# Peptides against a protein of PDB entry 5EIB, part 164

Target 1, 366 residues: chain A of PDB entry 5EIB
Amino acid sequence: VDLEPGTMDSVRSGPFGQIFRPDNFVFGQSGAGNNWAKGHYTEGAELVDSVLDVVRKESESCDCLQGFQLTHSLGGGTGSGMGTLLISKIREEYPDRIMNTFSVMPSPKVSDTVVEPYNATLSVHQLVENTDETYCIDNEALYDICFRTLKLTTPTYGDLNHLVSATMSGVTTCLRFPGQLNADLRKLAVNMVPFPRLHFFMPGFAPLTSRGSQQYRALTVPELTQQMFDSKNMMAACDPRHGRYLTVAAIFRGRMSMKEVDEQMLNVQNKNSSYFVEWIPNNVKTAVCDIPPRGLKMSATFIGNSTAIQELFKRISEQFTAMFRRKAFLHWYTGEGMDEMEFTEAESNMNDLVSEYQQYQDATAD
Target 2, 366 residues: chain A of PDB entry 5EIB as posed
Amino acid sequence: VDLEPGTMDSVRSGPFGQIFRPDNFVFGQSGAGNNWAKGHYTEGAELVDSVLDVVRKESESCDCLQGFQLTHSLGGGTGSGMGTLLISKIREEYPDRIMNTFSVMPSPKVSDTVVEPYNATLSVHQLVENTDETYSIDNEALYDICFRTLKLTTPTYGDLNHLVSATMSGVTTCLRFPGQLNADLRKLAVNMVPFPRLHFFMPGFAPLTSRGSQQYRALTVPELTQQMFDSKNMMAACDPRHGRYLTVAAIFRGRMSMKEVDEQMLNVQNKNSSYFVEWIPNNVKTAVCDIPPRGLKMSATFIGNSTAIQELFKRISEQFTAMFRRKAFLHWYTGEGMDEMEFTEAESNMNDLVSEYQQYQDATAD

## One batch from the design tools (peptide; made by RFdiffusion4, then SolubleMPNN)

Design b2_p18_5_s4 (from b2_p18_5, 12 letters changed)
Fold by OpenDDE base, seed 5:
Structure b2_p18_5_s4 (fold): chain B 366 residues (1-366), chain A 18 residues (1-18)
Amino acid sequence: as target 1 above (366 residues)
Amino acid sequence: MSELEKKIEEARAKRAAA
């Protein structure tokens, strides 16, 4: 789905364009112009019914519909505005199904689009209310991984999207292969989300290795475990050491010893015990899938529900507040029919979310 | 009509009046 036709042509002409049904390409003509309000209330609202018709048709073809997965950016007008409109409409029609998102967070290091803080804040407000699970994929973290860890001098969107695809493949492993931990979206939500509003995850992937060091790296369970819990491997620009893990899932892929995995997972928990809440029993879960990812002997994927995610929301909030106080570009949104109150409500809800994370970070077992 | 549908209609009406 896109508000621009050229994006659909790029997908269709791509190496995997033929895997999608032609009738499942829904697109507009005008685009969103990086404006959330165009995506949500005007251009997107004209297209949404055509998307819902496709969603219904595909849902009816499912033997057992678990829920929906949306991949979108929060900086752009289509991904943010129309994406959150779709989430809301799907939630209304399928209230008993899981809504899962892969939400790409904007960063000034990657994009010069000045209105990204508005689009992100307005989107987060919708995601808090209408999603059950949100993987926070932060362009700042992706850029830093590409530059520092992968040793890419000039990271491209292609390099960032490669990390996104690896992460998405990792976190969906348990859904795609039978007999795993969190084998369905609902079990994932039950295991990872102890409090309904606190459903934003920090994903991580291992191995991350520069092209120059790939030949010399032995992939071992200890190295994967150590790298997976390293703050530098988080796909969200948050330091887990500044917060506490509410819940963790670790997904190992490849032929390895389950005993060795359990030993290393116990060791990393014990070394990092101060960074876990003590009042949630058995809050770390591990899965092993014997099928490695393509081109790797083994991998590990991390899913963390951490109170440190508040650092990401604080960053967005600070940028939002600095623009909103000046009413910078606000007329682009109000001209699409938005009220200034929607900005204030979105800011308030995101600040409340930050406060909730802090409250649970500071909570002790009585 | 859902609350969202009302907001969409209100937004469209405001845009048409501008």
Scores: peptide ipSAE 0.120, ipTM 0.773, DockQ to the pose 0.860
Fold by OpenDDE base, seed 1:
Structure b2_p18_5_s4 (fold): chain B 366 residues (1-366), chain A 18 residues (1-18)
Amino acid sequence: as target 1 above (366 residues)
Amino acid sequence: MSELEKKIEEARAKRAAA
């Protein structure tokens, strides 16, 4: 789905364009112009019914519909505005199904789009209320991984999207292969989301290795485990050491000893015990899938529900506040029918979310 | 009409009047 035809043509002409039904390509002509209000109330609202018709058709073809997965950017007007409109409409029609998102967070290091903090804040407000599970894929973190870890001097969108795809493949492993932990979206939510509003995940992937060092690096369970828990491997620009894990899932892929995985997972938890809440029992879950990802012998994917995720929301909030105090570009949104009150409500709800994470970070077992 | 649908219609009406 897009409000621009050119992006859909790129997907259709791409190496995997043939895996999608032609009738499932729904697109507009005008785009959102990086304006959340165009995506949510005007241009996107004109297209949403056509998308819902496709969603209904595909849902009816499912033997067992677990829920929905949306991949979108929070910086752009289509992904943010129309994406959150679509989430709301699907939630209204399918209130008993899981809403899962892969939400790409904007960064000034990656994009010069000045209004991204507005689009992100307005989107987060919707995601807090209408999603059950949100993987926070932060362009800030992706850029830093590409530059620092992968040794890419000038990271491209292709390089960032490669990390996104590896992460998405990793976190969905348990859904795609039988007999795994979190084999369905509801079970994932039960294991990962102890509090309904605190459903924003910090994903991570291992191995992350520069092209020049790939041939010299052994892939071992200890190295995967260490790298997976390293703050530098998080796909969200947060330091887990500044917060506490509420819940964790680790998904190992490839031929390895389950015993060795369990030993290494226990060791890393013990070394990092101060970074876990003590009042949620059995808050770390581990899965092992014998099928490695394409091109790797082994991998590990991390899913963290950490109170440190508030650093990401604080960054967006600070950028939002700096623009909103000046009323910068507000006329672009108000001209699409928005009220300034909707900005204030979205800012308030995101700040409330930050406060909730902080409350649980500071909570002690009584 | 949901609250969201009302907000969409109000937004469209404001845009059309601007």
Scores: peptide ipSAE 0.185, ipTM 0.839, DockQ to the pose 0.838
Fold by OpenDDE base, seed 2:
Structure b2_p18_5_s4 (fold): chain B 366 residues (1-366), chain A 18 residues (1-18)
Amino acid sequence: as target 1 above (366 residues)
Amino acid sequence: MSELEKKIEEARAKRAAA
């Protein structure tokens, strides 16, 4: 789905365009112009019914519909505005199904689009209310990984998208292969989301590999475990050491000893015990899938529900506030029929979310 | 109408009046 035809044409003409049904390409002509309001209330609202018709058709064809997975950006107008409109509409029609998102967070390091803080804040407000699970894929973290870890002088969208793809592949492993922990979206939610509003995940991946790197060093289980918990491997720009893990899932892929994995996972938890809440028992889940990712002998994917995720929301909030106080570009949104109150409500809800994370960070076992 | 549908209609009405 896109409000721009060129993006859809690129996907269709791409190496994987043939795996999708032609009728499932739904697109507009006008784009959103990086405006959430165009995505949510005008251009997106004109297209959403056509998308819902496709969603219904595909849902009816499912033997067992677990839920929905949306991949979208929060910086642009389509991914943010129309994406959250679609989430809301799907939630209204399928209230008993899991809504899962891969939400790409904007960063000034990656994009010069000045209105990204508005689009992100307005989107986060919708995600808090209408999703069950949100993987925070932070362009800042991706950029920093590419630049600092992968030593890419000028990270490209191709480099970032490689990390996104690896992460998405990792976190969906248990859904794609039978007999795994968190084998369905609902079980994942039960294990990862102790409080309904606190459903934003910090993903991490090991090993970090660039596109075209043929020399995959064989990592060991200890090395994978260490890298997976390293802040440098997090796809969200927050330091887990500044917060506490509410819940963690670790997904190992490849031929390895379950015993060795369990030992290393226990060791890393014990070493980092101060970064876990004590009042959630058995809050670390480990899965091992014998099937490695393509091109790797083994990998580890991290899913963290951490109170440190508030750093990401604070960053967005600070940028939002700095713009909103000046009413910078606000007329682009109000001209699409939005009220300034919607901005204030979105900011408030995101700040409430930050406060909730902080409350649980500071919570002691009484 | 859902609250969202009302907001969409209000937004469209405001845009048309501008």
Scores: peptide ipSAE 0.271, ipTM 0.875, DockQ to the pose 0.849
Fold by OpenDDE base, seed 4:
Structure b2_p18_5_s4 (fold): chain B 366 residues (1-366), chain A 18 residues (1-18)
Amino acid sequence: as target 1 above (366 residues)
Amino acid sequence: MSELEKKIEEARAKRAAA
């Protein structure tokens, strides 16, 4: 789905364009112009019914519909505005199904789009209320990984999207291969989301190795475990050491000893015990899949529900507030029929979410 | 009509009046 036709042509001409049904390509002509309001209330609202017709048709063809997965950006008008409109409409029609998202957070390091903080804040407001689980894929973190870890002098969208694809492949491993932990979206939510509003995940991937070093690095279970818990390997720009893990899932892929994985996972938990909440028993889950990702002997994927995710929301909130106080570009949104109150409501709800994470961070076992 | 549908209609009406 897109409000621009050119993106659909790129998907169709791509190496996997043929796996999608032609009728499942729904696109507009005008685009969203990086405006959440165009995506949510105008251009997107004109297209949404055509998307819902496709969603219904595909849902009816499912033997057992678990839920929905949306991949979208929160900086652009289509992914943010139309994406959150779709989430709301799907939630209304399928209230008993899981809503899962891969939400790409904007960063000034990656995009020059000045209004991204508005689009992100308005989107987060919708995601708090209408999703069950959200993977926060932060362009700030992706850029920093590309630049610092992968040693790419000028990271491209292709480089960032490679990390996104590796992460998405990692976190969906348990859904794609039988007999794994979190084998369905509902089990994932039960294991990872102790409080309904606190459903934003920090994904991480290992190994992250520069092209020049890949051929010389022997990957081991201890190295994967250490890298997976390293803040530099997190796809969200927050330091887990500044918060506490509510829940963690670790997915190992490749031929390895389950015993060695369990030993290393126990060691990393013990070493980092101060960064876990004490009042959630058995809050770390581990899975091992014998099938490695393509081109790697082994990998580890991390899913963390951490109170440190508030750093990501604080960054967006600070950027939002700096623009909103000046009423910068508000006329672009109000001209699409939005009220200034929707901005203040979205800011308030995101700040409430930050406060909720902080309360659970400060909670001690009595 | 859902609250969301109402907001969409209100937004469209405001845009048409501007």
Scores: peptide ipSAE 0.080, ipTM 0.730, DockQ to the pose 0.912

Design b2_p18_6_s1 (from b2_p18_6, 8 letters changed)
Fold by OpenDDE base, seed 4:
Structure b2_p18_6_s1 (fold): chain B 366 residues (1-366), chain A 18 residues (1-18)
Amino acid sequence: as target 1 above (366 residues)
Amino acid sequence: SFPYVKRKAYHYKAPKPV
């Protein structure tokens, strides 16, 4: 789905374009122009019913519908505005199904879009209420990984999208291969989300190796385990050491000893015990899949529900507040039928979410 | 005009078919 045709043409002409049914390409002509309100109330609202008709048809063809997965950006107008409209409409029609998102957070390091903090704040407000699971894929973190860790002098969207694809492949491993931990979306939610509003995950991936250094390191289970808990390997720009893990899932891929994995996971948990809440028993889950990712002998994917995710929301809130106090660009949103009050409601709900994360960070076992 | 990103040219280098 897109409000611009050019993205659909790029997917259709791509190496995997033939995997998708032609009738499942739903697109507009005008685009959202990086405006959340245009995506949510005008251009997106005109297209949403045509998308819902396709969603219904595909849902009826499923033997066992678990839920929905949306991949979208929160900095643009289509992914943010139309994406959150679509989530709301699907939630209304399928209230018993899991809503899972891969939400790409905006960064001024990656994009020169001045209004990204508005689009992100308005989107987070909708995601808090209408999703069960949200993977926070932060363009700030992706840029910093590419530049600092991978030593890419000029990171491209292709380099960022490679990290996104590796992360998405990692977190979906248990859904794609039988006999794994969190084998369905509902079990993932039950294991990862102790409180309904606190469903924002920081993903991480190991190994993060530059193309020039890939040739030399035999990856080991201890190295993977240490790297997956390193803040530099997180796809969200927050430091886990500034918060506490509510829940963790680790997904190992490749041929390795389960005993060695369990020993290393216990060691890393004990070493980092101060960064876990003590009042959630058995809050670390581990899975091992014998099938490695393409081009790697082994990998580890991390899913963290951490109170440190508040650093990401604080960054967006600070950027939002700096523009909103000046009423900068508001007329572009209100001109599409949006109320100025919705900005204040979205800011308030995101600040409440930050306060909730802080409350559970400071909570002790009674 | 709404402040469009100067989209830094999406050099979508299609992943080389491995």
Scores: peptide ipSAE 0.030, ipTM 0.418, DockQ to the pose 0.016
Fold by OpenDDE base, seed 1:
Structure b2_p18_6_s1 (fold): chain B 366 residues (1-366), chain A 18 residues (1-18)
Amino acid sequence: as target 1 above (366 residues)
Amino acid sequence: SFPYVKRKAYHYKAPKPV
């Protein structure tokens, strides 16, 4: 789905364009112009019914519909505005199904789009209420991984998207292969989301190795485990050491010893015990899938529900507030039928979310 | 420098008052 045809043409002409049904390409002509309100109330609202018709058709063809997965950006107009409209409409029609998202967070290091803080804040407001699971993928963190860890002097969107795709493949491993922990979206939510509003995950992937060092690194379970818990491997721009993990899932892929995985996972938890809440028992879950990812002998994917994710929301909130106090560009949103009150409500709800994460960070076992 | 894909600044051409 897109409000611009050029993205759909790129997918259709791409190496995997043939895996998608032609009738499942729903697109507009005008685009959202990086305006959330165009995505949510005007251009996106005109297209949403056509998307819902496709969603219904594909849902009826499922032997066992677990839920929905949306991949979108929060800085744009289409992914943010129309994406959150679509989430709302799907939630209304399928209230018993899981809503999962891969949400790309905007960063001023990666984009010069001045209105991204508005689009992100308005989107987060919708995601808090209408999703069950949201993987926070921060363009800042992806850039920093590419530059610092992968030693890419000039990271491209291709390099960033490679990290996103590896992570998406990792976190969905248990859904795609039988006999795994978190084998369905609902079990993932039960294990990862102790509080309904606190469903924002920091993902991570290992191995992350520069091309120049790939030949010299043995892929071992200890190295994967260490790298997976390293703050520099988080795909959300927050430091887990500034917060506490509510829950963690680790998904190992490849031929390895389950015993060695369990030993290394216990060791890393013990080393990082100060960064976990003590009042959630058995809050670390581990899965091992014998099938490695393409081109690797083994990998590990990290899913963290941490109170440190508030650093990401604080960054967006600070940028939002600095613009909103000046009423900068508001006429572009109000001109599409938005009330100025919706900005204040979205800011408030995001600040409440930050406060909730802080409350659970400071909570002790009674 | 990250390749700033200059997303086309939507020059909202305010309609000139006729």
Scores: peptide ipSAE 0.013, ipTM 0.385, DockQ to the pose 0.024
Fold by OpenDDE base, seed 5:
Structure b2_p18_6_s1 (fold): chain B 366 residues (1-366), chain A 18 residues (1-18)
Amino acid sequence: as target 1 above (366 residues)
Amino acid sequence: SFPYVKRKAYHYKAPKPV
């Protein structure tokens, strides 16, 4: 789905364009122009029914519908505005199904789009209420990984998208291969989301290796385990050491010893025990899938529900507040039928979410 | 026109095979 036809042509002409049914390409003509309100109230609202018709048709063809997975950008008008409209409409029609998102967080390092803080804040407001699971994929973190860890002098959208694709492949491993931990979206939610509003995940992937060091890196369970818990490996620009893990899932892929994985996972928990909440028993889950990703002997994917995610929301909130106090560009949103009050409600709800994460961070086991 | 601040096109230079 896109409000711009050129994106669909790029997907169709791409190496995987034939994976998708032609009838499942729903697209507009005008685009959202990086305006959330265009995506949500005007251009996106005109297209949403056509998307819902496709969603219904695909849902009816499922033997067992678990839920929905949306991949979107929160900085752009289509992904943010229309994406959240779709989430709302799907939630209304399928209230008993899991809503899962891969939400790409905007960064000034990656995009010069001035209104991204508005689009992101308005989107987060919708995601707090209408999603069950949200993987926070932060363009800030992706850029920093590309530059610092991968040693890419000039990170590109393709380099960032490679990390996104690796992460998405990793976190969906248990859904795609039978007999795994978190084998369905509901089981993932039960294991990862102890509090309904606190459903924003910090993903991570290992190995992340620069081209110059690939030949010298041993792919071992200890190295994968150490790297996936490293703050520099988080796909969200938050330091887990500034918060506490509510829940963790680790998904190992490749032929490895389950015993060695369990030993290393226990060791990393014990070393980092101060960064876990003590009042959630068995809050670390581990899966091992014998099937490695393409081009690797083994990998590990990390999913963290951490109170440190508040750093990401604080960054967006600070940028939002600096613009909103000036009423900068508001007339472009209100002119699409949006109320100025919705900005204040979205800001408030995101600040409440930050406060909730802080409350659970400061909570001690009595 | 809505301020289309031009995205810095981080052109994906596919890393040349060394």
Scores: peptide ipSAE 0.035, ipTM 0.436, DockQ to the pose 0.014
Fold by OpenDDE base, seed 2:
Structure b2_p18_6_s1 (fold): chain B 366 residues (1-366), chain A 18 residues (1-18)
Amino acid sequence: as target 1 above (366 residues)
Amino acid sequence: SFPYVKRKAYHYKAPKPV
């Protein structure tokens, strides 16, 4: 789905374009122009019914519909505005299904789009209410990984998208291969989301490999475990050491000893015990899939529900507030049918979410 | 017009080392 036809043509002409049904390419002509309100109330609203018809058709073809997975950006107009409209509409029609998102967070280090803080804040407001689980993929973190860890002098969208693809492949491993922990979206939500609003995950991946650099060095389970818990390998620009993990899932892939995995996972928890909440029992879950990712002997994917994610939301909120106080570009949103109150409500809900994460960070076992 | 920053190929500018 896109409000721009050129994106769909790029996907269709791409190396995997043939895996999608032609009728499942739903696209507009005008785009959202990086305006959330165009995505949500105008251009996106004109297209949403056509998308819902496809969603219904594909849902009816499922033997067992678990839920929906949306991949979108929060900095743009289409991914943010239309993406959240789709989430809302799908939630209305399928209230008993899991809504999962891969939400790409904007960063001023990565994009010069001045209105991204508005689009992100308005999107997060919708995600808080209408998603069950959201993987926070921060372009800042992806850039920092590419530059600092992968030693890419000039990271490209191809390099960032490689990290996103590896992470998405990792977190969906249990859904794609039988006999795994978190084998369905509902089980993942039950294990990862102790409180309904606190459903924002920081993903991580090990080994981090640049496009074309096969790490010929077989990583060990200890090295994978250590890298997976390293703040430098988090796909969200927050430091887990500034918060506490509510829940963690680790997904190992490849032929390895389950005993060694369990030992290393216990060791990393014990070494980092101060960074876990003590009042959530068994809050670390581990899965091992014998099938490695393509081109690797083994990998580990991290999913963290951490109160440190508030750093991400604080960053967006600060940028939002600095613009909103000046009413900068606000008339472009209100001109598409938005009220100024929707901005204030979205800011408030994001600040409430930050406060909730802080409350659970500071919570002790009574 | 809305500040439609067309996706120029964002050459990620490395943050200058402080």
Scores: peptide ipSAE 0.043, ipTM 0.455, DockQ to the pose 0.016

